Peptides against a protein of PDB entry 6DSZ. Designs and how they scored, part 47

Target 1, 361 residues: chain A of PDB entry 6DSZ
Amino acid sequence: NYVVTAQKPTAVNGCVTGHFTSAEDLNLLIAKNTRLEIYVVTAEGLRPVKEVGMYGKIAVMELFRPKGESKDLLFILTAKYNACILEYKQSGESIDIITRAHGNVQDRIGRPSETGIIGIIDPECRMIGLRLYDGLFKVIPLDRDNKELKAFNIRLEELHVIDVKFLYGCQAPTICFVYQDPQGRHVKTYEVSLREKEFNKGPWKQENVEAEASMVIAVPEPFGGAIIIGQESITYHNGDKYLAIAPPIIKQSTIVCHNRVDPNGSRYLLGDMEGRLFMLLLEKEEQMDGTVTLKDLRVELLGETSIAECLTYLDNGVVFVGSRLGDSQLVKLNVDSNEQGSYVVAMETFTNLGPIVDMCV

## One batch from the design tools (peptide; aimed at target 1 D262 E300 D336)

Design b2_p19_6_s4 (made by RFdiffusion4, then SolubleMPNN; from b2_p19_6, 11 letters changed)
Fold by OpenDDE base, seed 1:
Structure b2_p19_6_s4 (fold): chain B 361 residues (1-361), chain A 19 residues (1-19)
Amino acid sequence: as target 1 above (361 residues)
Amino acid sequence: SSRVKEALQKLEEEEKAKK
């Protein structure tokens, strides 16, 4: 009996950092196709805690902390539209991953979006938003007592959404999205009414952004607003302030992923298709009234890594580089550059054995 | 660049201040 030990997937398709196992533990969660790996980040490195098999390829993986929870919950959506909210529980040495809520959010009617599944969570944990199909925005209200994830659709006039995020600091849940129409790419905002199950006019819009604008980053308070990343430019807008930069260095390769370093959104990591790692810096200006405004944007090249599918800052200048195309890495950001001028040093490399062809025999 | 070093120094200082 050759137990063909099904080779575990090694290609990373998502990663997230937060406090999932406890309020005190810093965790790295890694999605590898149908597998979720949970680590504790320690001074000695990554300690494996649990592996979880999912009933499908993980398409969305997001941590969120509802008001009154001591630790983060995990939202997962699979490529087959199975949604769940997971909680980590430990009782002595016994470790359980509990499903708090689940549901299938597939629609019978709709064109699946060509840019794939987007899942986002309101920073105030009022709802989950899903862009699954063109011309539809799906909302899952977050309720503590709801074991069944119920969703409804809101029609989007904008049929070709490129990326979408929830904004911070909004009285009502507010989305910011890049969309394409015959006139080009644009940024728009909508408030989401849970009561009326409709969109209301958002606080701002920006027409005619860069033609290749591909990513939205929601910026926390005190800055608020969003960053729009294109091929040639990075722009910031919050309704009152607009800033744009066009650093020549980003033209060399498309930025494909980002991760926030600071809770206040003052620094981000950016990864491109050549495996270059950048830092995006938001320079603050303190006003006489004590308000903080964005003074400038700056991009700095840190070094090179494997081509990132996802990035996550851990702590102490340590970054996990999740790669689908190459080996994933744990890297250290160093204050002093090496002999090659790089500020990035690989601490650990995780071999990617390539796509597991699930030959269902 | 000096700018990168400064940014990473600030990051290191902030991480030390959390401990």
Scores: peptide ipSAE 0.473, ipTM 0.925, DockQ to the pose 0.784
OpenDDE base, seeds 2, 3, 4, 5: peptide ipSAE 0.457, 0.450, 0.468, 0.469; ipTM 0.923, 0.920, 0.924, 0.924

Design b2_p19_7 (made by RFdiffusion4)
Pose (drawn by RFdiffusion4):
Structure b2_p19_7 (pose): chain A 361 residues (1-361), chain P 19 residues (1-19)
Amino acid sequence: as target 1 above (361 residues)
Amino acid sequence: EEEEEEEFWEELEEKLEEE
């Protein structure tokens, strides 16, 4: 027999922003399935540079440039457990994606968990963290000689884990995650020590959270902490400081995705399965000692995009809406809600044949 | 350019607060 592709996969599973082509090259990297698309934000709009194609299902896609690098290094993990670090190199008149490092990191003894694979990267590029199998948190230290991507497993007493994030602004690598056991689910803190390959007691107390907490947000350096998005209550956790708001405006649909807008983290974008687009706010309270603190949380609806699996703010009040169940599109957010109450205006839609349930000729 | 971008987001936040 023989199989060909009549149409490339159009559903968007992942999208990231960063400086990948050069420095201050606003790149939009869109993950379909086996395809990877790279764009440069130009005055025209989204203009591509190179659409590559891999022999795997892109499951983790994150950007970073470690200590003393020219441009961001891309990291990709295949669902069949193929890890690689890539680098856009336009040294010649052509384009080549050099593979700085690669290595298969499958464990012969783990059970894939509910909520699938999670790939997290250290705030200061100390390591790559993986959550492939239940009870096994895998660490991949980041240096130069680790070109044959080597790795080691730590053990995780917390068996059922929902979402994991690396916390910003800590003494060393620290992890914040939501896990489940009997008696609801909780949030616990750990410290990754890649010198002893163990877990150390985390920065702050284990808190009880909402029963349906589904997302953890890494809050940047000026504030620090973690934001946990459940079904009905949005909570902020940072050591002893704790804030939460529970607008009934949210419970109608589960919040699925989030995206950081400002570098400060004062503004975030949220998405519903009903197709909404929220703005999560961390309002400031600059005090007498020239320091900045955080006072409250406020969520107010912006309008509605399409159902988003990915979410990314690009530039000049524009957000790329990566839709898996429908057309992905481009959106302009305006201060003046011109028509109705929607601060959202569609600019461009991308044909997504969506989940093809049935068909005929 | 960066100051214009920050002013844009502050104006949107203030508009949301009025509503």

Design b2_p19_7_s1 (made by RFdiffusion4, then SolubleMPNN; from b2_p19_7, 12 letters changed)
Fold by OpenDDE base, seed 2:
Structure b2_p19_7_s1 (fold): chain B 361 residues (1-361), chain A 19 residues (1-19)
Amino acid sequence: as target 1 above (361 residues)
Amino acid sequence: SEKEREEYLKKLVEELKKK
């Protein structure tokens, strides 16, 4: 009996950074198909802590910190619609990943969305939102004492949602999404009522955005609002302020991933389909009344990396580039450019041995 | 200018390293 030791997956499907192992530790969590890898970020590099096998391909992986938790919890949704909330516990040398809550969120009725699974968490940790099926938005209320993840659906009139996020600074949980209809692509907001299990009218909308608008970034306070990324343009909107830029450099290749660098949302890393790494900058203007408004948006090319499936800023100018198509990398952002004008230097490369074959087991 | 861009990127990366 040749036990073909199945080669561990190497292609990265997702990555997140936060404080999962402790309040003080900076962690990098990497999803590789059914495998979760947990690292501590150190001055010497990535220290492996634990690997966890999941009950299916990881489709969503998000860190969140409910009010009164000392460290982040991990939400995972698999491609087979198994949801769980995980906690890291260490007792001496014993390391346990415990399941605080779990559930299956699959519906018997619904067309799976062509753009795949989207999972988002309210910044105030009131709920998880899931776009799994066309015309439905699934809500998982977050309750600390509930070991069973209960979900309900709200009907979404917009059938072709491209991307969705929860907004920051909203009294009620509020989603912002790009959708397509016969007239083009649009941005809309809805408030989510947990009590009534329905949508209420959101604070703003923007009809007829760029035809290739593909990504929504929720911007934290004090700016609030959202960034909409297209093929040719980057747009900010918060209901009161609108600003758009069309830098020629982004037209060359489609932006496919982003990561917030600053907690206040002043800077974002952007990755495109050619492996180009950009910095998006939000310039602040302080008004005489002490309000902070967006003055300008800027995009700067930093350099080239592997084609990112996901990006995460770690610390001290170090970025993890999670790649599905190529080798994942740790890269360093430098103050001075190299001879080629690049500010990016590869520190470590993680060989990708091939595409994640969805083995339907 | 290319020089202004370089100075700006330099400042940007320096601010990243201070966090």
Scores: peptide ipSAE 0.212, ipTM 0.832, DockQ to the pose 0.072
OpenDDE base, seeds 1, 3, 4, 5: peptide ipSAE 0.061, 0.138, 0.030, 0.028; ipTM 0.670, 0.755, 0.588, 0.551; seed 4 fails the geometry check

Design b2_p19_7_s2 (made by RFdiffusion4, then SolubleMPNN; from b2_p19_7, 9 letters changed)
Fold by OpenDDE base, seed 2:
Structure b2_p19_7_s2 (fold): chain B 361 residues (1-361), chain A 19 residues (1-19)
Amino acid sequence: as target 1 above (361 residues)
Amino acid sequence: KKEEEKKYLEELVEKLKKE
């Protein structure tokens, strides 16, 4: 009996960075179908710490730090709607990944959304939001002592949500989302009432955005608000300030992923379907009253990489390019361009052995 | 499409009230 050792999946379908193993360690977490890989980011590169098998394909993977936690916790949702919150614990040489909470969030009601599973966490760690089904927004309240993830549904009148995020700096948890109706694509906000289990009117909306608006980026304070990425345009809105750019360079290929570089939201990496890597820059203006407002947006082409499924800025200009279609890469962003005008240098390449055939066993 | 979507939402709301 040749036990064909099933080849480990190599295609990356998600990546996140944060402080999962300790408060001091910078980690890279990589989702490869049912496999979670945990690395420590070092000056020498990625040090493997642990690999974890999950009970299904990872659909959502997000780090978050509740109030009073010394390090980040990991939220995972699988494609079969198994949710868990994981904690890293180390006791000497013994490493354990502890499930703090778990639950199944599958509903027998609703139609699964065509754009797939979206999972988001409130920046203040009040709740997790899930868009799983058309016309529903699922809320998981975050409670430290709850071992069972309890969820409830809120009716979402907008059936065709394209992307959704929680906003920063909101008194109540507030979502911002792009949706499509017969009139086009629009941006709307809702406040989430945990008490009443309903949506309240959010602070702002923008009707008739670009027809191909596909992504929402929540911007931290002091800017606040959101960036909306389309095929031809990038727009910012925070209720008071609106700004739009249409750089010709982004029109050539669809932006498909993003990652925040600076904690204050001054810079973002953008990756397109051709493997082009961009920097989106937010220029600040300090007002006489000490308020900070957005002055301008600009996009710079950095270079080319593998086609990113996910991007994460690590440290010191090092970026992990998680690829599903090609080889994943560690790349260095340089201050000066090479002879070809690229600011990107590949440091390490991780061979992708092909598409993970979802063997439905 | 619009009528189907309306019907879907109505059914969804009814189910949510029973949970």
Scores: peptide ipSAE 0.372, ipTM 0.904, DockQ to the pose 0.009
OpenDDE base, seeds 1, 3, 4, 5: peptide ipSAE 0.368, 0.128, 0.335, 0.359; ipTM 0.902, 0.742, 0.882, 0.898

Design b2_p19_7_s3 (made by RFdiffusion4, then SolubleMPNN; from b2_p19_7, 11 letters changed)
Fold by OpenDDE base, seed 5:
Structure b2_p19_7_s3 (fold): chain B 361 residues (1-361), chain A 19 residues (1-19)
Amino acid sequence: as target 1 above (361 residues)
Amino acid sequence: KKKEEEEFLKKLVEALKKR
């Protein structure tokens, strides 16, 4: 009996960084199909803490911190529409992953969106938003005492949503999304009313963005607003200010992932389909009244990595490159470039053995 | 730690600006 020890999945399909195990610990959480791996980030590297089997393929994995929580909670949605909110609990040497809330959010009626599942959390933790089906936006209210994740749908007139995020600094939960219609791609915002279970008009819109606009980045305060990533351009809009750049370097390959480096949203990592790693820089201007406005956007090539499915900045210039197509990596950013002009050095490589073909033998 | 990290990131950004 060759116990083919079912090889653990190695392809990374999601990663997030936050404070899940404690308020003080920096964690890296990695989704590998149905498995969640939890690490503590240390000066010496990644320390494994726990592996968790999920009820299905992880489609959404987001950390969030509700008001009054000392550490982050984890929202997971599976490809089978099983939703849960997880908490890390340690009691001495005993480590438990507690399900605070769960639910199935599948609809009986709806066309699954071709661009897959999108899950987002309001920065103020008022709700979770889900784009599962065309023409629907699902809302899960975040109530502290509710063990059952209840959801409702709001009709979305825009059938072809490309990407969606919640904005920061909004009195009401506000989504910003790129959508496609017969006239092209556009950016729109909606306020989400939990009470009325409807959309209200959002603070701004931008019609006729770049035809290949593919990603929305919500920018924290003090800047606020959103960054829209295209094939040829990167644009910023916050309702009052618009800024666009078209750096030639991004035309060479499609940007496919991003991660915020710092809490104020001044710096982002961008990864493209060639494994190039960029830094997006938001240059600030301080006004005489003490307000901070965006002065400029810059994109700087850092170097090359494995093709990222997901990126996450850890600390001290260390970045986790989660790869589905290649080996995942821990890379270090350096102040000084190497002889090739790269600011990136691989620290550790995690071999990707490819898709586990579940050979049902 | 946060100060050291911010100093690192500032230096990196400055290095990138000098290219």
Scores: peptide ipSAE 0.544, ipTM 0.938, DockQ to the pose 0.931
OpenDDE base, seeds 1, 2, 3, 4: peptide ipSAE 0.536, 0.542, 0.338, 0.137; ipTM 0.937, 0.939, 0.874, 0.699; seed 2 fails the geometry check

Design b2_p19_7_s4 (made by RFdiffusion4, then SolubleMPNN; from b2_p19_7, 11 letters changed)
Fold by OpenDDE base, seed 3:
Structure b2_p19_7_s4 (fold): chain B 361 residues (1-361), chain A 19 residues (1-19)
Amino acid sequence: as target 1 above (361 residues)
Amino acid sequence: DEEERKKYLEELVEALKKK
């Protein structure tokens, strides 16, 4: 009996940073197909804590902290539409990953969207939003006492959503999304009514954005609003202020992932299809009334890494570069450039042995 | 295809009414 030790997946398809094991611990969570790896970020590097097998390929992985929770909970959605909310529990040396809630969110009807599964969480933890199928937005209300994830669908008139996020600082849960129609790509917002189970008019829209607008970044307060990333342009809009830049450097390769560096949304990491790592900077202007507005946007090339599927800033200028196509990396961001003009130094490399072909026999 | 789109939308509307 050759126990073919099933080779552990090495290709990274998602990563997230937060406080999952405790309020004090900084964690890196890595999704590798059906496997979840949990690390504690330490001064010495990544300390492995637990590996969890999931019942399906992880399609969405997001940390969130409901009011009154001491640490983050983990939302996972699989490619087979199994949803769960996970909690880390440790009792002495015993480590358990507890399922707080679960459910299957598959619909019998609906065309799976070409841009894949999108899962988002309201910053105030009122709901989870899922774009699974064209013309539908699925809502999972977040209730602490509910072990069963119940979802409902809202009709989305925009059939071709490219990306969607919940906005920050909204009285009602508000989504911002890029969609495509025959006239081009546009940005729209909707408020989500949990009570009426419908969309209400959102605070703003922007018609005729860049044709290749592909990503929405929700910006936290005090800026608020969203960043829209295209092939040639980066735009900011919050309903009151609009700003666009077209830095030539981003035109060379498509930006495919992002991660917020600062809690206030002043800096973001951007990764492109060539493995270039950028910093997007939001320059603030303080108004006489004490309000903070966006003065300018700037993009800086930091250096080159493995082609990122996902990025996550850890701490102290350390970034995890999760790669599907190449080796994943821990990299250090330096204040000063090296002789080659790079601000990026590889600290650790994690060999990618390639995609495990799940031979479902 | 506009006809395919129309049919798809009709199916979605019917499914939403059953929930």
Scores: peptide ipSAE 0.232, ipTM 0.833, DockQ to the pose 0.009
OpenDDE base, seeds 1, 2, 4, 5: peptide ipSAE 0.194, 0.176, 0.209, 0.177; ipTM 0.817, 0.790, 0.811, 0.788

Design b2_p19_8 (made by RFdiffusion4; failed a check: a repeat of another design)
Pose (drawn by RFdiffusion4):
Structure b2_p19_8 (pose): chain A 361 residues (1-361), chain P 19 residues (1-19)
Amino acid sequence: as target 1 above (361 residues)
Amino acid sequence: EEEEEEEFWEELEEKLEEE
């Protein structure tokens, strides 16, 4: 027999922003399935540079540039456990994606977990963290000689884990995650020590959270902490400091995705399965000592995009809506809600044949 | 450019607060 592609996969599973082509090259990297798309934000709008294709299902896609690098290094993990670090190199008149490092990191003894694979990267590029199998947190230290991507497993006493994030602004690599056991689910803190290959007691106390907490947000340096998005209550956790708001405006649909807007983290974008688009706020309270603190949380609806699996703010009040169940599109957010109450205006839609359930000729 | 971008987001936050 023989199989050809009549149409590339159109559903968007992942999208990230960063400086990948050059420095201050606002790139939008869209992950479909086996395809990877790279764009440069120009005055025209989204203009592509190179659409590559891999021999795997892109499951983790994150950007970073470690200590003393020219441009961000892209990291990709295949669902069949193929890991690689890439680098856009336009040295010549052509374009080549050099593979700085690669290595298969499948464990012969783990069970894939509910909520699938998670790929997290250290705030200061100390290591790559993986959550492939239950009870096994895999660490991949980041240096130069680790070109044949080597790795080692730590053990995780917490068996059922929902979402994991690296915390900003800590003495060393620290992890914040939501896990489940009997008696509801909780949030616990750990420290990753890639010198002894162990877990150390984390920065702060283990808190009880909402029963349906589904997302953890890495809050940037000026504030520090972690934001946990459940079904009904949005909570902020940072050591002893703790804030939460529970607007009934949210319970109607589960919040699925989040995206950081400002570098400060004062504004965030949220998405419903009903197709909404929220703005999560961390309002500031600059005090007498010239320091900045955080006072409250406020969530107010912006309008509605399409159902988003990915979410990314690009530039000049524009957000790329990566839709898996429908058309992905481009959106302009305006201060003046011109029509109705929707601060959201569609600019461009991308044909997504969506989940093809049935068909005929 | 960076100051114009910050002013844009502050104005949007003010409009949300008025509502």

Design b2_p19_8_s1 (made by RFdiffusion4, then SolubleMPNN; from b2_p19_8, 11 letters changed)
Fold by OpenDDE base, seed 2:
Structure b2_p19_8_s1 (fold): chain B 361 residues (1-361), chain A 19 residues (1-19)
Amino acid sequence: as target 1 above (361 residues)
Amino acid sequence: SEKERQEFLEKLVEELKKR
């Protein structure tokens, strides 16, 4: 009996960076179908710490730090709707990944959304939001002592949500989402009431955005608000300030992923379907009253990489490019451009051996 | 200009490396 050792998955379908192993360690976590890989980011590169098999394909992977936690916790949702919150524990040389909470969040009734699973965490760690089915927004309240992840649904009138995020700096948890109706694409906000299990009117909306608006980026304070990325335009809105740019360079290929570089939301990496890597910059203006407002948006081409499924800035100008279609890469941003005008150099390449066939076992 | 873009990007990357 030749035990054909099933080849480990190599295609990356998610990556996150944070402080998972300790408060001091910078980690890179990589999702490869059912496999979670945990690395420590070092000056010498990625040091492997642990590999974890998950009970299904990882669909959502997010780090978050509840109040009073010394390090980040990991939320995972699988494609079969198994949710868990994981903690890293080390006791000497013994490494354990502890499940703090788990649950299945599948509904018996609902149409799975065509745009797939979206999972988001409130920046203040009050709740997790899930868009799994059309016309429903699922909420998981975050409670430290609850080992069972309980969820409830709120009916969403907007049936065709394209993307959704929690906003920063909101008194109540507030979502911002792009949706499509027969009239086009729009942006709307809702406050989420945990008590009443309903939506309240959000602080702002923007009707008739770009027809191909596809992504929402929540912007931290002091700016607040959101960035909306389309095919031709990038827009910012926070209820008081609106700004739009239409740089010709982004028209060539669709932006498909993003990653915040600065904690204050001043810079974002953007990746497109051709493997082009951009920097999006938010320019600040300090008002006479000491308030900070957005002055301008700028996009700059850095270079080319593998086609990113996910991007994460690590440190010291190093970026991890997680690729599903090609080889994943560690790339370095350089001060000086090469002969081709690129500021991007590949440091390490991780061979992708092909599409992970979802063997439905 | 291409020169102004280059100077901007150089400064941008230099600021990233200092964090």
Scores: peptide ipSAE 0.302, ipTM 0.871, DockQ to the pose 0.071
OpenDDE base, seeds 1, 3, 4, 5: peptide ipSAE 0.264, 0.372, 0.031, 0.126; ipTM 0.855, 0.898, 0.663, 0.717; seed 3 fails the geometry check

Design b2_p19_8_s2 (made by RFdiffusion4, then SolubleMPNN; from b2_p19_8, 13 letters changed)
Fold by OpenDDE base, seed 1:
Structure b2_p19_8_s2 (fold): chain B 361 residues (1-361), chain A 19 residues (1-19)
Amino acid sequence: as target 1 above (361 residues)
Amino acid sequence: SAKEREEYLKKLVEELKKK
């Protein structure tokens, strides 16, 4: 009897940082196929707290804090369209992961989008948005008392959405998305009406963005708006201000992931397909009336890491580099460069034994 | 094809009317 000890998955396909175990704890959550790993970030490093098996490959993993919650809740969507909202509960030494709500959000009719599953949460926690199928935007209203995640679809005229986010500081939930049509790639916004279950016209649009525009970053207040990442350019738009940069250094490899460093959205980590780590900086200008506006965008090369599938800033210049293709890493960002001009130092490396193909026997 | 897109959109609209 060869007990094939099912080799634990090592390839990382998602990571998120927040306060899941308590209001005070900083957590790192790592998705490895069907497995969720929960760590507490300490001065000594990562302390493992719990591992959770999921009923399918994790496709979306997002932390959110509804108004009046003391700690973050976790939204998970699997590749089989099983959705859940999880809560961490500790009572002495007993640790439970509680399912607050669950549901299946699969549609009978729809073409699965080529860019895969996108899941986003409104910053004010009014709804979850899902791009699962071409020409549909699925909405899950967030209600605390509802144990069943009910969703509805809104028709999206734009069939080829590349990426989508909820914007910050909007009276109504507002999405910003990059889409492709026969004329190229464009950015558009829509307000989401929960009452009417329809889209209303959003605050702004930007037609004819870079042909390879691939990512949307929602920028928090005071800046607001969005950053659009392309192959050759990085653009900012908030309805009133537009700014674009085309730093030659980003042309060498496609940026594939990002993570916000500062709560105010002044800095972002960017990772490319060669494992280069960048800092995107939003330079502020303070007006005489106290209004903060974007002055400029700057990109700095920090160094090289494993090829990131996901990035998350922890604390004190420590970054988790979640890798699918290589070893995941904890890295330290330094103020001063080393002799090679790198600001990145590897603190810990987590061996990737390769993709565990779940052979469904 | 343009026809396949139109049929897809038609089916999508029909499903939206059932909910």
Scores: peptide ipSAE 0.091, ipTM 0.709, DockQ to the pose 0.009
OpenDDE base, seeds 2, 3, 4, 5: peptide ipSAE 0.085, 0.082, 0.064, 0.067; ipTM 0.712, 0.711, 0.676, 0.676

Design b2_p19_8_s3 (made by RFdiffusion4, then SolubleMPNN; from b2_p19_8, 10 letters changed)
Fold by OpenDDE base, seed 5:
Structure b2_p19_8_s3 (fold): chain B 361 residues (1-361), chain A 19 residues (1-19)
Amino acid sequence: as target 1 above (361 residues)
Amino acid sequence: KEEERKKFLEELVEELKKK
């Protein structure tokens, strides 16, 4: 019996940045299979604070701040459909990760979606949405007093959802999703009624988007709406304005991850399957009435990194590149390019020893 | 910090635009 000393997982399957340890601390949270690593982002780099073992592979990891919370809470969903909401609590030197709520959200009936688990949180923290199974959208209402995460399903007519997000600035929780039918890929929106436990018609739709449209990015106010990323095109829609670009540079490799840089949604990092790092820019136009509208979209190549499974902007031009296939990195964005025309410099590299194949023998 | 962050990225974007 070779007890292979289970090396700690090194492949990153998720990362998120927020204020988890305190309102003031900037944290990087990294998911490595069943392990959650919590760091404080400092001028000197990443300071480890805590490691937490989860009861299963982390499938969703999202920070959110309900009304009246001083710091972010962490939602985790495992691949076995165990959901929890975690809080960081420190008292002197004692650090505790408190489970505020938990539940199992597995359905007895349903086909797991081939594209895996999608978990999203309403920007106003009214609900969590889960795409776990084809033809179902699971809703977890967020209630402060509820220690048990209760969920219900809403039937989704669109069986093949590619990606889904909650939109910003909506009176009711509103999802925007890319789906595929026999006619192609489309974008639709639905309002989610917690009261009636049903979908209402959303503010807009866009039929016949790019055939390889794969990602939805919800854009904060003042722009609102969503960005749809395809293989060949990037499109914006908010119900009133539509804009599309097809920069040749993105055709070379599929964009697979994104991260919002600015709170106002004016800039996004994009990573592709070749490890190229891009900046997506939303150019604003201020109207005479003081309204801000989208003028244009622009994509700029910054440089190359490890192939990102996830990206998160930290601070001062530092980006964490979470990689599953390669080494994770801290990279610095520079104002000036190097001799090769790259704006990216690796600051630190975290060796990936490969996936721990849990050989269940 | 946030202002410095914003400024840095603005400068970065401006430099990228000069290409």
Scores: peptide ipSAE 0.045, ipTM 0.659, DockQ to the pose 0.872
OpenDDE base, seeds 1, 2, 3, 4: peptide ipSAE 0.089, 0.027, 0.026, 0.027; ipTM 0.743, 0.643, 0.643, 0.626; seed 1 fails the geometry check

